Peptides against a protein of PDB entry 5H65. Designs and how they scored, part 65

Target 1, 294 residues: chain A of PDB entry 5H65
Amino acid sequence: QYLERTPLCAILKQKAPQQYRIRAKLRSYKPRRLFQSVKLHCPKCHLLQEVPHEGDLDIIFQDGATKTPDVKLQNTSLYDSKIWTTKNQKGRKVAVHFVKNNGILPLSNECLLLIEGGTLSEICKLSNKFNSVIPVRSGHEDLELLDLSAPFLIQGTIHHYGCKQCSSLRSIQNLNSLVDKTSWIPSSVAEALGIVPLQYVFVMTFTLDDGTGVLEAYLMDSDKFFQIPASEVLMDDDLQKSVDMIMDMFCPPGIKIDAYPWLECFIKSYNVTNGTDNQICYQIFDTTVAEDVI

## One batch from the design tools (peptide; aimed at target 1 H41 Y270)

Design b2_p23_3_s4 (made by RFdiffusion4, then SolubleMPNN; from b2_p23_3, 10 letters changed)
Fold by OpenDDE base, seed 5:
Parts: structure tokens; sequence; C-alpha cells
Structure b2_p23_3_s4 (fold): chain B 294 residues (1-294), chain A 23 residues (1-23)
């Protein structure tokens, strides 16, 4: 959709909802720290959640490790199982289940591991060698996903999360519904297990100034704005640097706003009513900064 | 063979577990 550029002063006087094309300077933004701007968003219920930290995951997996794998659930048509007893004083039992494709074990780079009783460190190490890892627990009749507070799928350094509110978890045997048991597409895995996958998003508030007016615009974007996936940025220093560089370019520290570059973007206005307060808010949409620098 | 692959996968997983325990 083509829109004529509208000055902020005019926008600020108009009723919502409307869409605008603007040219403005990024006076400021929040949060300033990149890691604080990355959230998990549910496409169904639209809740925003914090990305769990390693410490949070450690606790979850430690708790999971207190449970003993059920020997009755080992070695099914879906997976072959190996059990380890750790050499530590607790003698923790770890079960690794290698998921088969049509009864045949895939190569490591195509193999999904189901892990019971693994620590975060162990799981992460395994995820570097095998295609994917799912933390699981022994249910009553089948293996089940361990906890939606932890990743339901780990592929390399990417942690895939599901929405607790919207998901209705199904047992691991439902992976049988997947014809392709080698690529392990996250969305397919999620569907098979009854998981509504969460989306990594950048969440920021931009203060925009075009000299005629100032407004705050909300940014919630997964990969378009920066042309960098929010899902990868937390685990990649180079991507973090790139985002930081982009933000520094538009909002350089130590110089006056008059020297800031112009940002072209699309914003939409919308009404927000909180009790007795009625407010018009703005959101950035369909904008890529790499293409919108003038 | 499937058996060979299984053994290979197990060995790999075991190796990684051992490395974790050594840290």
Amino acid sequence: as target 1 above (294 residues)
Amino acid sequence: SEQEEWQSLVREAERMREEEEEE
C-alpha cells in the first residue's frame, strides 16, 4: 500500500485508526539494552513473555533430573533408548532416546534426541552434535514434553518455546504423525505435540521526531525491521553487534539530533482504552531500516 | 547398518556425556 508522507504534527491531530508513512529522526528508544528488547510472543493469545535465562532453565532441568526414567517406556517403534547412570554421588539416571525414521536410525545430523534427566549443559552439548533435542519426561503411558517453561525443541543454539496458555500437549508418540523424521521442522514438531510455538520478537519503543512533532511508536518485529532474526540474536555476538550498530547509526550517542539520519517508516495508529483513559497509540509496521534510510 | 549407526550414535552421546562429567 502506497501512502504519502505525513508530518507528525498532522498525525498527532488525527483520530485512530489510520496508517501513515513518515520520515522522522529517532530521538531515543527503549529499552537501551538489546537483550531486554527480545521477547517471546504468542501469535494466538498475543501474550508477551520473557525469554528464559540460563539460570531459569538450569532449575527446570535440575528438577526434571530428579525423576527416574521409566524403563517400560524405553525402546519403542519410534525410538531406541540408552540409559546412563552418572558417576556423581547421586547416581542420576539419564535416558537418551534416538528417534527413528521408518524404523531406521538417522545420521546424527538428522537425528532427534529425546532426553530424560539431562542438565542444561548436557542438553546443549548434545544439540550441537545431533539435529535436535527435546527435553522429555516419563509420563504414565508415554514420554511427554518436560516443561513448556523450557524449550520444546533445541536445534543447535536455537531454543524453540511454546505457549503454556494456548498449547494442549500431546505425548511423544504423536511424533509418529510426521512423515519426515529427519529435518525436524519446528512448526511440524510443535503441531504434532499440540504446541503453539512462540515467536521471538524485538519489542521497542521509539521516540520519533521530524521537527514538526514528537510521537512514540511501538515496534514489535521478528525479522523484518533489522533484517535480523530475533530468534538468533541472543546467541550470536555478531548479530548483536549488527543491531547495536543499526541503533547507534539512527540514534548516535554524543551528538545532537540535528545530525541524526532520517528514518522512513510506516506507523499505524490505534485506540487504547484503559479504564477512564482513552489514548491513541502508534505502532511501526512493514518497515525495514536497511531500505528506509534517507 | 542400523546397528552400526545405533552404536555410532550411542558412542557419540556417551562421549559427550563423559566430557560433561569431566568438566
Scores: peptide ipSAE 0.179, ipTM 0.819, DockQ to the pose 0.012
OpenDDE base, seeds 1, 2, 3, 4: peptide ipSAE 0.113, 0.102, 0.106, 0.116; ipTM 0.777, 0.773, 0.780, 0.779; seed 1 fails the geometry check

Design b2_p23_4 (made by RFdiffusion4)
Pose (drawn by RFdiffusion4):
Structure b2_p23_4 (pose): chain A 289 residues (1-273, 279-294), chain P 23 residues (1-23)
Amino acid sequence: QYLERTPLCAILKQKAPQQYRIRAKLRSYKPRRLFQSVKLHCPKCHLLQEVPHEGDLDIIFQDGATKTPDVKLQNTSLYDSKIWTTKNQKGRKVAVHFVKNNGILPLSNECLLLIEGGTLSEICKLSNKFNSVIPVRSGHEDLELLDLSAPFLIQGTIHHYGCKQCSSLRSIQNLNSLVDKTSWIPSSVAEALGIVPLQYVFVMTFTLDDGTGVLEAYLMDSDKFFQIPASEVLMDDDLQKSVDMIMDMFCPPGIKIDAYPWLECFIKSYNVTQICYQIFDTTVAEDVI
Amino acid sequence: SEEEEELEEAEQILEMKAKKEAE
């Protein structure tokens, strides 16, 4: 009834901060390598970070495999422990600690594992069969998180990371403070270990063109725009293909802008200290499947 | 290289904006 659209030339003549409903074509976008759009964002210090690569994580987990699990930290009231020996793996020993709920191990899909000396591949397989996995190491008096460079919790396809700057790391026995040992809410796990969780976000720069003007608008969201969770996309091939197809739909490589579909969206202007623009309250996924 | 510099700059701007929103 009252759906109207503001041309880009009119927006460029106005001061910030304001909000606009627009219709424009995606002339171009960054990043050209779409996997680089997935960033980690700390809600406390607002710092943006790269997600660690497989090679980075392999270094951490292999380095963890050189350390011997300490027998003094095995079989507590919090967890049962089991050590596996290996062959042809530089004498590696793997410790899996099964976390109990009131002195009783829960079902596998509710059971959290703590693991010393495991590989990324093994941790991912364990994450399918169990509720979740925390990479750990034998500290002086208690089990401790392996490294904040690695995920503090792997749950399903989500690798949860914490902020090195904002976190004050606590040892594993502090998991006793969790209300139960079956739900394993990631924010609750992070609070018990003194970790400030990072948030996954898609970060992209769109160049919008409606024929009246041109404008750069940022995309920064977790799951609204694509209806694809940023927290899952790096570990899910289907979600990656969906992002590829949506961006190929709005901005196909090689063909002209005349043939592109229109992008209906809101944008908000703001002062940085020059005026910048950002997409908000917008999803391409509701009308596109 | 130019695209990477632009992307780094865009991240810095988003960080400054997010700090302002938090105030």

Design b2_p23_4_s1 (made by RFdiffusion4, then SolubleMPNN; from b2_p23_4, 12 letters changed)
Fold by OpenDDE base, seed 3:
Structure b2_p23_4_s1 (fold): chain B 294 residues (1-294), chain A 23 residues (1-23)
Amino acid sequence: as target 1 above (294 residues)
Amino acid sequence: SSEEEEMKKALEELEKILKQESE
């Protein structure tokens, strides 16, 4: 879609909703810390959630580890089970279920592990080795997802989360619906288990200034703006540095705004009603800034 | 089979991980 560039002063006078192409300087942005800008977004209910911290996950998995795996749920057609008893943790039992593909155990790098009673540290180590891990618990008749407050799937360093509000959880045996039990695509796993996946997004507020006016624009983007996936940035120092570099480039510290580079982006206006007050807000969309880093 | 051997090694590693966390 072709949009002519519009000065901010003109935009500020117009009614919403409209779409604009703008050229402006990034006067400031918030939050300043990258980890604070990464959120989880539900595509259905549109709620934004904080990414759980390690401490939060530790608690969840610690609580899960207090439960004893049900022996009756071990070794099904779907998975083979092995149980370990820890020595120094009051005899904590850890059950690992290895999901089979067509009744055969796949290679470790293609094998989905279902884990009961594992700590966060253990689960993370296992995910690095086996690639795919689902924290589970023993339900009444089947294994179940442990908690939607924790990842429903961990693949390497990527934690996949589901929406508590929109998900209708199904038991682990529903993984049988997956024809290929080796790739473990997060969306497929989610679908099988009745999970609405949350999307990692960058959430920022930009103060834009083109010399004619100042406008605040909201950014909610998963991977287009920085050309860096929000889902990976928290676990990758290099990606974090890249984002920081981009932001520093557009909004360099200690330099006057006159020397800032120009940012070209698309924004859309929309109406927000808070009680009796109607406000026009702006959101950045369909914008990539990575090309300007060269 | 080679796959079985690989899985065995993976299991051994898993056990090591679990033991380390339990110590």
Scores: peptide ipSAE 0.167, ipTM 0.809, DockQ to the pose 0.011
OpenDDE base, seeds 1, 2, 4, 5: peptide ipSAE 0.082, 0.164, 0.083, 0.164; ipTM 0.751, 0.807, 0.750, 0.807

Design b2_p23_4_s2 (made by RFdiffusion4, then SolubleMPNN; from b2_p23_4, 11 letters changed)
Fold by OpenDDE base, seed 1:
Structure b2_p23_4_s2 (fold): chain B 294 residues (1-294), chain A 23 residues (1-23)
Amino acid sequence: as target 1 above (294 residues)
Amino acid sequence: SEEEKYMKEAEKILEKLLKQESQ
């Protein structure tokens, strides 16, 4: 949709809600650190939460490793199982279940692993050799997802998380409902297990200045603004560098704002009520800036 | 068999990691 450019001074005088096309300089932004800007967002309850740190995951998997795999749950029609006992870790047992497609094992690059008692390091190494890994535990009658505080699905370096508030977990045997047990689409896995998947998003606040006025605009975007997926950026140094370069281009450190490049973007205004106080806020939407860097 | 291959591969990965943790 085409919108004419509107100066910030005019926008600041108008009632919400409205949509605008603007041309402004990025005076400043927050947070300054990229890892602080990446969050997990629930599309259902709209909760924003932090991406778990490696240390957080270590604790979860250590706790999971204290529980012994149930022998009665090994080797079903859905998966073939193998158990290892560690030598120097108080006899920790690790169970790996290889999910079958119609009773046969697929190729390793198509195979989903279910793992009990594994450490983060072990799980990550396995995810590099097989299609996907799900951390699980032995339930009363079936394997169950270990913990929604940890990924429900790991594919390569990508960790997929679910919403604790909105999810109603179902047992692992519900994966039988998937006709295609080779591609392991995260949304399909989530649906089968009763998980509402969280979305990786960039969350930032931009201070925009066009010389006529200054306003703050909120950015929440998964992959359009930078043309870089928020789900991949934390695990890829090159992608991190790219985002940093983009931000440095629009907001270069140690340089006066007069020399900053112009940013063209779309913003929408909306009303926020806090008690008796009514405030107009702004959000960036339908904007891509990556093409301007190349 | 493919099963044996997968299990062997997983075992190798786990054994290697366990040895590293014991150091």
Scores: peptide ipSAE 0.143, ipTM 0.797, DockQ to the pose 0.011
OpenDDE base, seeds 2, 3, 4, 5: peptide ipSAE 0.038, 0.087, 0.032, 0.092; ipTM 0.703, 0.756, 0.689, 0.760

Design b2_p23_4_s3 (made by RFdiffusion4, then SolubleMPNN; from b2_p23_4, 10 letters changed)
Fold by OpenDDE base, seed 1:
Structure b2_p23_4_s3 (fold): chain B 294 residues (1-294), chain A 23 residues (1-23)
Amino acid sequence: as target 1 above (294 residues)
Amino acid sequence: SAEEEEMERALKELETILKQEAE
């Protein structure tokens, strides 16, 4: 996609919708903190949600741990079950169900674990060791996903979330529809369980200035702009540092804007109705910042 | 089998992680 460069002063006078190529300096951006810029986006209803904090997840899993696993739901054709009793907390039962591939247990790194009664700490440790974990609870007739407010799938350090509005949850036995029960692709798991998966996105507002004019542009991007996945950045210190370095390069603190580097990007204009007023807004698209900045 | 042995080792590690007694 090629467009001729247009100065901001000209863009500000034009009607929407249009696409532009611009060269501007990043005067400022918000939010300033990286963790505040990472959101969950539903591709279906387009609702933006906050990524749950550890404290939120702790509460959910603590509540789940108060429930007793149903013995009738253990050891099905889909999974083998083992039950543990907590030593330090009397009465807490933890059930782990090992999903089989064609009736046979796979290697631990390929085995999906279904967990009842685990704490966040325990589940995270298990996901690091076994790769794939689904928090579940005992339903009336089958195991069910614990709570869509928590991850429906944890793989290593990555938490996969589903949209409460768009999802129509199905019981865990629907995993039988997956032909390959060793490669647990999040989208496949979500489809089997009736989940609309949420997407991690960077959400930021850039104030751009090219010397002829100033405009605000909205950024919603999963992995293209920084060439860093939003899904991984919160759990990786090095990736966080990289994003911070990029932003500091384009918008260095304590330095005059005259010394800022130029940012080349694509923006599109669109109309937004606020009551009786029509407003033109701008969004960054199809833009990648230089990786050599890192 | 080798897979069963590997799983058994993994289960032992799981028990350690959970700090629980197997029933």
Scores: peptide ipSAE 0.179, ipTM 0.807, DockQ to the pose 0.010
OpenDDE base, seeds 2, 3, 4, 5: peptide ipSAE 0.095, 0.097, 0.096, 0.095; ipTM 0.760, 0.763, 0.763, 0.762; seed 3 fails the geometry check

Design b2_p23_4_s4 (made by RFdiffusion4, then SolubleMPNN; from b2_p23_4, 11 letters changed)
Fold by OpenDDE base, seed 3:
Structure b2_p23_4_s4 (fold): chain B 294 residues (1-294), chain A 23 residues (1-23)
Amino acid sequence: as target 1 above (294 residues)
Amino acid sequence: SAEEEEMRRAEEELEKILKQEAK
């Protein structure tokens, strides 16, 4: 897509919607904290949600651990079950179900675990030893996903979340529809369980200044802008540092804006109606800044 | 069988994790 570079002063005078290529300096951005800039976005209802904090997850899993696994749901054609009773946690019952592939238990690195009564810490530790973990609970006739407020799938350090509004949850036995029960692709798992996956996105507001004008542009991007997946950044210190370095590069503290590097990006304008007020807003799209850093 | 051995290892690992959390 070819777009001529347009000065901000000209853009500010034009009606929306339009697409522009711009060259501007990043005067400022918000939020300043990376943690606050990472959100969960539903591709269907477009709701933005906060990424649950560890403390929030702890509560969810603690509540789940108060429920006793149903013995009748143990050891199905889909999974083999093992039950533990903790000694020092008021006799907490923990059920782990090892999902089989065509009746055969796969290797640990290919195995999906369904866990009842596990703590966040336990689940996280398990996710490092097995392919993936799904927190579940005993339903009336089958295991069910524990809570969409918690991850529906944990793979390593990646937590996959689903949209509460758009998802119509199905029981765990629907995993039988997956022919390959070794790779555990998140989208496939989600589809089988009736989950609309949420997408990790960077959400930021950039104040852009090219010397002719100033405008605010909205950034909602999953992995293109920084060339860093939003889904991984919160769990990886190196990735966090990289993002911080990039932002510091474009918006260095303690120096004048005249010394800031130029940022080339694409923005699109769109109309937003708030009551009787019509406002033109701008969004960054199809932009990668990492190329400018190299 | 290989599957049984894998299950055993998994159970041992899980038990270890659970014991650690219980402490």
Scores: peptide ipSAE 0.273, ipTM 0.870, DockQ to the pose 0.011
OpenDDE base, seeds 1, 2, 4, 5: peptide ipSAE 0.268, 0.263, 0.108, 0.266; ipTM 0.864, 0.863, 0.749, 0.865

Design b2_p23_5 (made by RFdiffusion4)
Pose (drawn by RFdiffusion4):
Formats: sequence, C-alpha cells, structure tokens
Structure b2_p23_5 (pose): chain A 289 residues (1-273, 279-294), chain P 23 residues (1-23)
Amino acid sequence: QYLERTPLCAILKQKAPQQYRIRAKLRSYKPRRLFQSVKLHCPKCHLLQEVPHEGDLDIIFQDGATKTPDVKLQNTSLYDSKIWTTKNQKGRKVAVHFVKNNGILPLSNECLLLIEGGTLSEICKLSNKFNSVIPVRSGHEDLELLDLSAPFLIQGTIHHYGCKQCSSLRSIQNLNSLVDKTSWIPSSVAEALGIVPLQYVFVMTFTLDDGTGVLEAYLMDSDKFFQIPASEVLMDDDLQKSVDMIMDMFCPPGIKIDAYPWLECFIKSYNVTQICYQIFDTTVAEDVI
Amino acid sequence: SREEEIEQKLAEEYQKDLEEEEE
C-alpha cells in the first residue's frame, strides 16, 4: 500500500545517519573469492578476525600429538578416560575423556568428549557420533584447552572459536559448574571456561546501481540475508553451493547489468568518524529458494 | 588507519542492530 523506493541519487545528497528502502542491481561485489566473506567477530571488543585454515589447525593438532597424556588427570568424577596407542604415527597416544552427568555417562548424542592428541579429521568424525568435542591438553594440575587458535568446541558442523584478547582461560574442571552435562549450550561451555565466544558473520561489500546513482553498501550478518548460517557454511558443501548460486543469480559473471535481477533492500547510512552504508532488515531468501 | 576505522564502526553498527532485536 505505501511501498515506495528511494533513488540512489537522492540518498547520496543527504546526510547520515538515516535509513532507506531501495531497489538496485548488484553491479559488482567483493570478495570475489566467496569463502573470504566468512569472518569471526568478537561482541566484546568488536575486532574482526579470519577463521583459521585447515593447515593452521593441522599444525596445532599435530603439535598436540607430540605431548604425552598425563595419567594423573585421568578418570575423575567429571569424566572417564581411555588411552589408545598407535602404530606408525611417531608413537602418538590419543586420550578421549567421556564427560559424565551426575556420575553417569549420557547417551552418545548428549555426551561431550575431551580429546588429547586427536587430528582434525578424527575430531570431526567424533563430532558426528557424539554431542561435541573440546580439544584439550594435560596441564600442570588439570586438563586445559589445547589452544584458542583452535576451536574451543566442535558441535555438529560448527567450529566455535573464542577471542584471544577478551577471554580469561579457565581449566577443564570448571565444566562442573554447568547446569547439566547433556545440553552443552556453546555459550554456557564458553562461560564455564572463561571464553568470550566469537560470532560468525558474512562480510561483503556490494556496489549497488539503480541507474540514478552508484553506492557501496556493506553486508554484515550471521544468518538473515542468505538464510544460511555463517557458523555452518565453511563446513557444509551444500550451504556453500547455495551462497554461490545466490551471488551468481544477483551478479552473474560475464553478462551485462541490464540482465541482472533487482535487489530489494533497506540500507542505513552512518558516519564513520565520509558516509558509509550497510544493508539491514533484508533477506533475499524469503522470495528466492 | 582509515580501513580500520571503517571496520570498527561497521562492527559497532552491527552490534546496535543486535541490541535492538533483543529488545
């Protein structure tokens, strides 16, 4: 009834901060390599970070495999422990600690594992069969998180990361403070270990063109615009294909802008200290499937 | 730097959106 759209030339003449409903074509976008759009964002210190690569994580887990699990930290009231020996793996030993709920191991889909000396591949397989996995190492008096450079919790396809600057790391026995040992809410796990969780976000720069003007608008969201979780997309081939197809739909490579579909959206202007723009309250996924 | 100022402010604007959604 009252759906009206503001041309870009009118927006460029106005001061910030304001909000606009617009309709424009995506002339171009960054990043050209779409995997680089997935960033980690700390809600506490607002710092943006890259997600560690497989090679980075392999280095951490292989380095963890050189250390011997400490027998003194095995079989507590919090967890049962099991050590596996290996052959042709530089004498590696793998420790899996099964976390108990009131002195009883829960079902595998509710059971959290702590693992010393495991590979990324093994941890991913364990994450399918069990509730979740925390990579750990034998500290002086207790089990401790392997490294904040690696995920503090792998749950399903989500690798949860914490902020190195904002976190004050606590040892594993502090998991006793969790209300139960079956739900394993990632924020609750992070609080018990003194970790400030990082948030996954898609970060992209859109160049919008409606024929009256041109404008750069940022995309920064976890799951609204694509209806694809940023927290899952790096570990899910289907979700990656969906992002590829949506961006190929709005901005196909090689063909002209005349043939592109229109992008209906809101944008908000703001002062940085120059005026910048950002997409908000917008989803392409509700009308596109 | 200029790029850093932009990124910092962008994150702050994103945080405000989340606060509004929580209310």

Design b2_p23_5_s1 (made by RFdiffusion4, then SolubleMPNN; from b2_p23_5, 13 letters changed)
Fold by OpenDDE base, seed 2:
Structure b2_p23_5_s1 (fold): chain B 294 residues (1-294), chain A 23 residues (1-23)
Amino acid sequence: as target 1 above (294 residues)
Amino acid sequence: SAQDAIEEALSKVYQEEVEEELE
């Protein structure tokens, strides 16, 4: 789509909804801290959620660890099971289920582990070793996902979350519907388990100024704007530094705005009702800063 | 076997956890 460049002063006078191409300077942005800008977004209900912190997950997994694995649910056609009994925690039982591919255990790096009763630390270690891990609990007739407040799938350092509102959880045996039980694509796992996966997104508010006017634009982007995945940035110091560098480039501290670089981007206007007041808001879309720096 | 390799790796992880908790 081709859009002509429109000055902010003209945009501010127009009704919504409309799409614009703009050239402006980033006067300021919020939040200032990167980790505060990373959220989870549901593509169905569009709710934004905070990414759970380690402390939150500790509580969830600690609670899960108080439950004893059901022996009746071990060693099915889908998975083989191994039980560990801890010595230092008065015999806490942990069950690890190894998902088989056509009745055969795959290579360790391709094997999906179902963890029942594990701590966060244990789960993270296992995820690093075996790549794919799902925290589970014993249900009435089958293993079930432990809690949607925790990741439904952990792959390396990546935590995949599901929407509590939109998901209708199905039991673990529904993984049988997957033809390939070695790749463990998050979307496929989610579909099999009735999960609506959440998207990691950068959520920021930009104050844009082109000299003719000033407006605030909302940024909600997963990987296009920075060309950095929001899903990876929290766990990678180098990626964090890269984002910080980009933001510092566009909005350098201690320097006058006249010296700021120009940012070319697309924004769309939309109406928001706040009580009795109708407001026009703006959102950045289809923009990559690396390509739009002028 | 693949089973043995997985179990060995798991055992190592949990053994390490026990050791860390005891320290």
Scores: peptide ipSAE 0.176, ipTM 0.740, DockQ to the pose 0.011
OpenDDE base, seeds 1, 3, 4, 5: peptide ipSAE 0.164, 0.147, 0.145, 0.149; ipTM 0.740, 0.711, 0.715, 0.730; seed 4 fails the geometry check

Design b2_p23_5_s2 (made by RFdiffusion4, then SolubleMPNN; from b2_p23_5, 11 letters changed)
Fold by OpenDDE base, seed 2:
Structure b2_p23_5_s2 (fold): chain B 294 residues (1-294), chain A 23 residues (1-23)
Amino acid sequence: as target 1 above (294 residues)
Amino acid sequence: SMEELIERKLSEVYEEEIEEEKK
């Protein structure tokens, strides 16, 4: 819908909720570091979570690697299994299960691996050789997802996470419900396993100034604002540089705000109850800046 | 075969490990 431009001074006097089109300068933003702005968001419960660090994942997978794969769960109609024993780690057993499509082993670039007892390093190596990797553990009757604190699906360099609060995990055999066992669409895998996928989002607070007033606007965006996926930015140096360049363009260091470029965007107001106080907050929505900059 | 290819890829990851079971 078309919205006329509204000055910030007028917006600041109006009740919420409302939508506005604005033209303002980005006086400042937080956080300043890109890696601090990337979060995981649940679309269902709306919780924001930090993206796990490598150290966190190492601990989870190390713990998983202490468990012995259950022989009874190997070589099902869904997957074939291979067991490896480490030479220098007291004979640690690792089970790799490769999922079949209608009883046939697919090409490596179409193959999903279930890894039991693997380290982060091993999982990363495998994810570069096969389509997807799921960290699993031996349950009582079936393989199960290892831990929602770790990725439920790894595709190349992309780690897919699920919401602990909203997910009701189902066993690995539920992957049988997937007709196509070659593409391994993350949403389909999540649905089969009872996982509510988390969304990578950029989370920032913008201080906007149009000369008539100043307001803070919240940015939570996955891929529209920068035209860069939040899911990929942490693993790609070039994408990180691109985001940094965009932010530096709108908010250049060492320069007075009078020389800043104008940012055109949409913001919506909403009410937030903070104790006894009702506060009006603002959020940026449906805004792309990259097309105007690039 | 495709299975052989997978085994090769796994061996690349676990070259210093002993294969206990395969199919």
Scores: peptide ipSAE 0.204, ipTM 0.714, DockQ to the pose 0.011
OpenDDE base, seeds 1, 3, 4, 5: peptide ipSAE 0.142, 0.168, 0.144, 0.142; ipTM 0.681, 0.726, 0.684, 0.679

Design b2_p23_5_s3 (made by RFdiffusion4, then SolubleMPNN; from b2_p23_5, 14 letters changed)
Fold by OpenDDE base, seed 4:
Structure b2_p23_5_s3 (fold): chain B 294 residues (1-294), chain A 23 residues (1-23)
Amino acid sequence: as target 1 above (294 residues)
Amino acid sequence: SMEDAILEALSKQYEKEVEEEKK
């Protein structure tokens, strides 16, 4: 898309909705901490929620580990089950179910694991060796997803979450509906299990100043703005450093705004009604800043 | 660690079974 540059002073006088191309300095931004800027967004109900912390997941998986796997649910046409009894922790039982493809065990890099009673550490280690891991529990008649407060699917270092509000969970046997049981596409898995997947997004508020005016613009972006996936940044120190570097470049601490670099971006205006009050808000869209840094 | 031993054991068993199924 192509738009002529518009000064902020002109934009501030115009009605919404409109799209603009701007050139401005990043006076400030919120939140300042990266971990606070990464959220989970539901594409259906549009709720934003926090990414669960490691401590939160530990609690969930510890609770799950207190439950004994149901022997009756082991070794189905969908999966082969292996049970391990730990020598510690009062003989904790861990059930690992290896999902088969047409009755055949696939290669590890193509295999989905269903895990009962695993710790976060164990699950994470397995996710690095196998294609994917789903934390599950024994239901009444079938395995079920453990908890939507935890990832429904873990692939490598990527934790996929589902919306509690919009999801209607189905039992694990619904994975049978998947023709391809090797790639384990998160959206396909989610659909089979009745999950509305959440999207990782960067959520920030930018205060932009071009010398003619000051404007606050909302950023909600998954992977375009920084050219870094929000889904990966929390688990990769290098990516975190990259984001921090970008933000420090545009908004360096201890330096006057006159020395700040110019940021070129697209913003769209929109109307927000809060009771009797009508406000015009702005959102950054279709903008990549990483190209300016690289 | 015990955790590592569990994971290794499971992985080894899995690979063995996969190989056997291919034969």
Scores: peptide ipSAE 0.080, ipTM 0.728, DockQ to the pose 0.012
OpenDDE base, seeds 1, 2, 3, 5: peptide ipSAE 0.079, 0.073, 0.093, 0.087; ipTM 0.732, 0.719, 0.738, 0.733; seeds 3, 5 fail the geometry check

Design b2_p23_5_s4 (made by RFdiffusion4, then SolubleMPNN; from b2_p23_5, 15 letters changed)
Fold by OpenDDE base, seed 5:
Structure b2_p23_5_s4 (fold): chain B 294 residues (1-294), chain A 23 residues (1-23)
Amino acid sequence: as target 1 above (294 residues)
Amino acid sequence: SMEDAILEALSKVYEEEVEEEKK
């Protein structure tokens, strides 16, 4: 929709909710570090969560590696199983289950691997060799997802997470409900296993100044604002550099605000009530940053 | 490394199994 530009001083005097088109300079933003701005968002309960760190995942998979795969759960109609024993003093067992399509093993680039007892390093390496990887454990009667605090699906460098609050986990045999056992679409896998998938989002607070007034605007966006997917940025140095370049362009360090470029964007106001305190907040929406500065 | 050896072994086993199943 078309909106006329409104100065910030006028916006600050108006009631919410309303939508505005603005032209302002980015005085500052938070957080400054990119890894702190990337969060996981649940589309159902709307909770924002931190992306787990490597150290967190290491602990989870180390704990999983202490459990011995159940021999009774190997080699079903759904998957073929192979087991390896490590050469270290602990003799760690690693079980890999190769999911079949109609009883036939697909090509490696089409195959889903279920892994028991693997380390983070091993799992990540396998995800680069095969199409998809799910960390699992032996349950009472079937294989089960290892832990929702870890990825339920790894594809290449992409870690797919599920919401602990909203998910109702089902056993691995529920993958049988998928007719196509070659593409392994994350949403389809999640649905089969009773997982509500989380979404990667950029979460930032912008301080905007157009010379008439100053306001803070909230940004929550997956891939539109920067034209870069939040799901990929943490694992790609080039994408990280691109985001940094964009932010440095609009908010260059060591330079006075008078020299900053103008940012055009859409913002919406909304009411937030905390007890007796009623505040008006602002959120950026439907905006893509352009490199061409007007 | 141990990790590399396991991954190589896994890959080889899988490739062999795929060839067998597609015959």
Scores: peptide ipSAE 0.079, ipTM 0.662, DockQ to the pose 0.012
OpenDDE base, seeds 1, 2, 3, 4: peptide ipSAE 0.047, 0.043, 0.043, 0.056; ipTM 0.650, 0.652, 0.669, 0.649

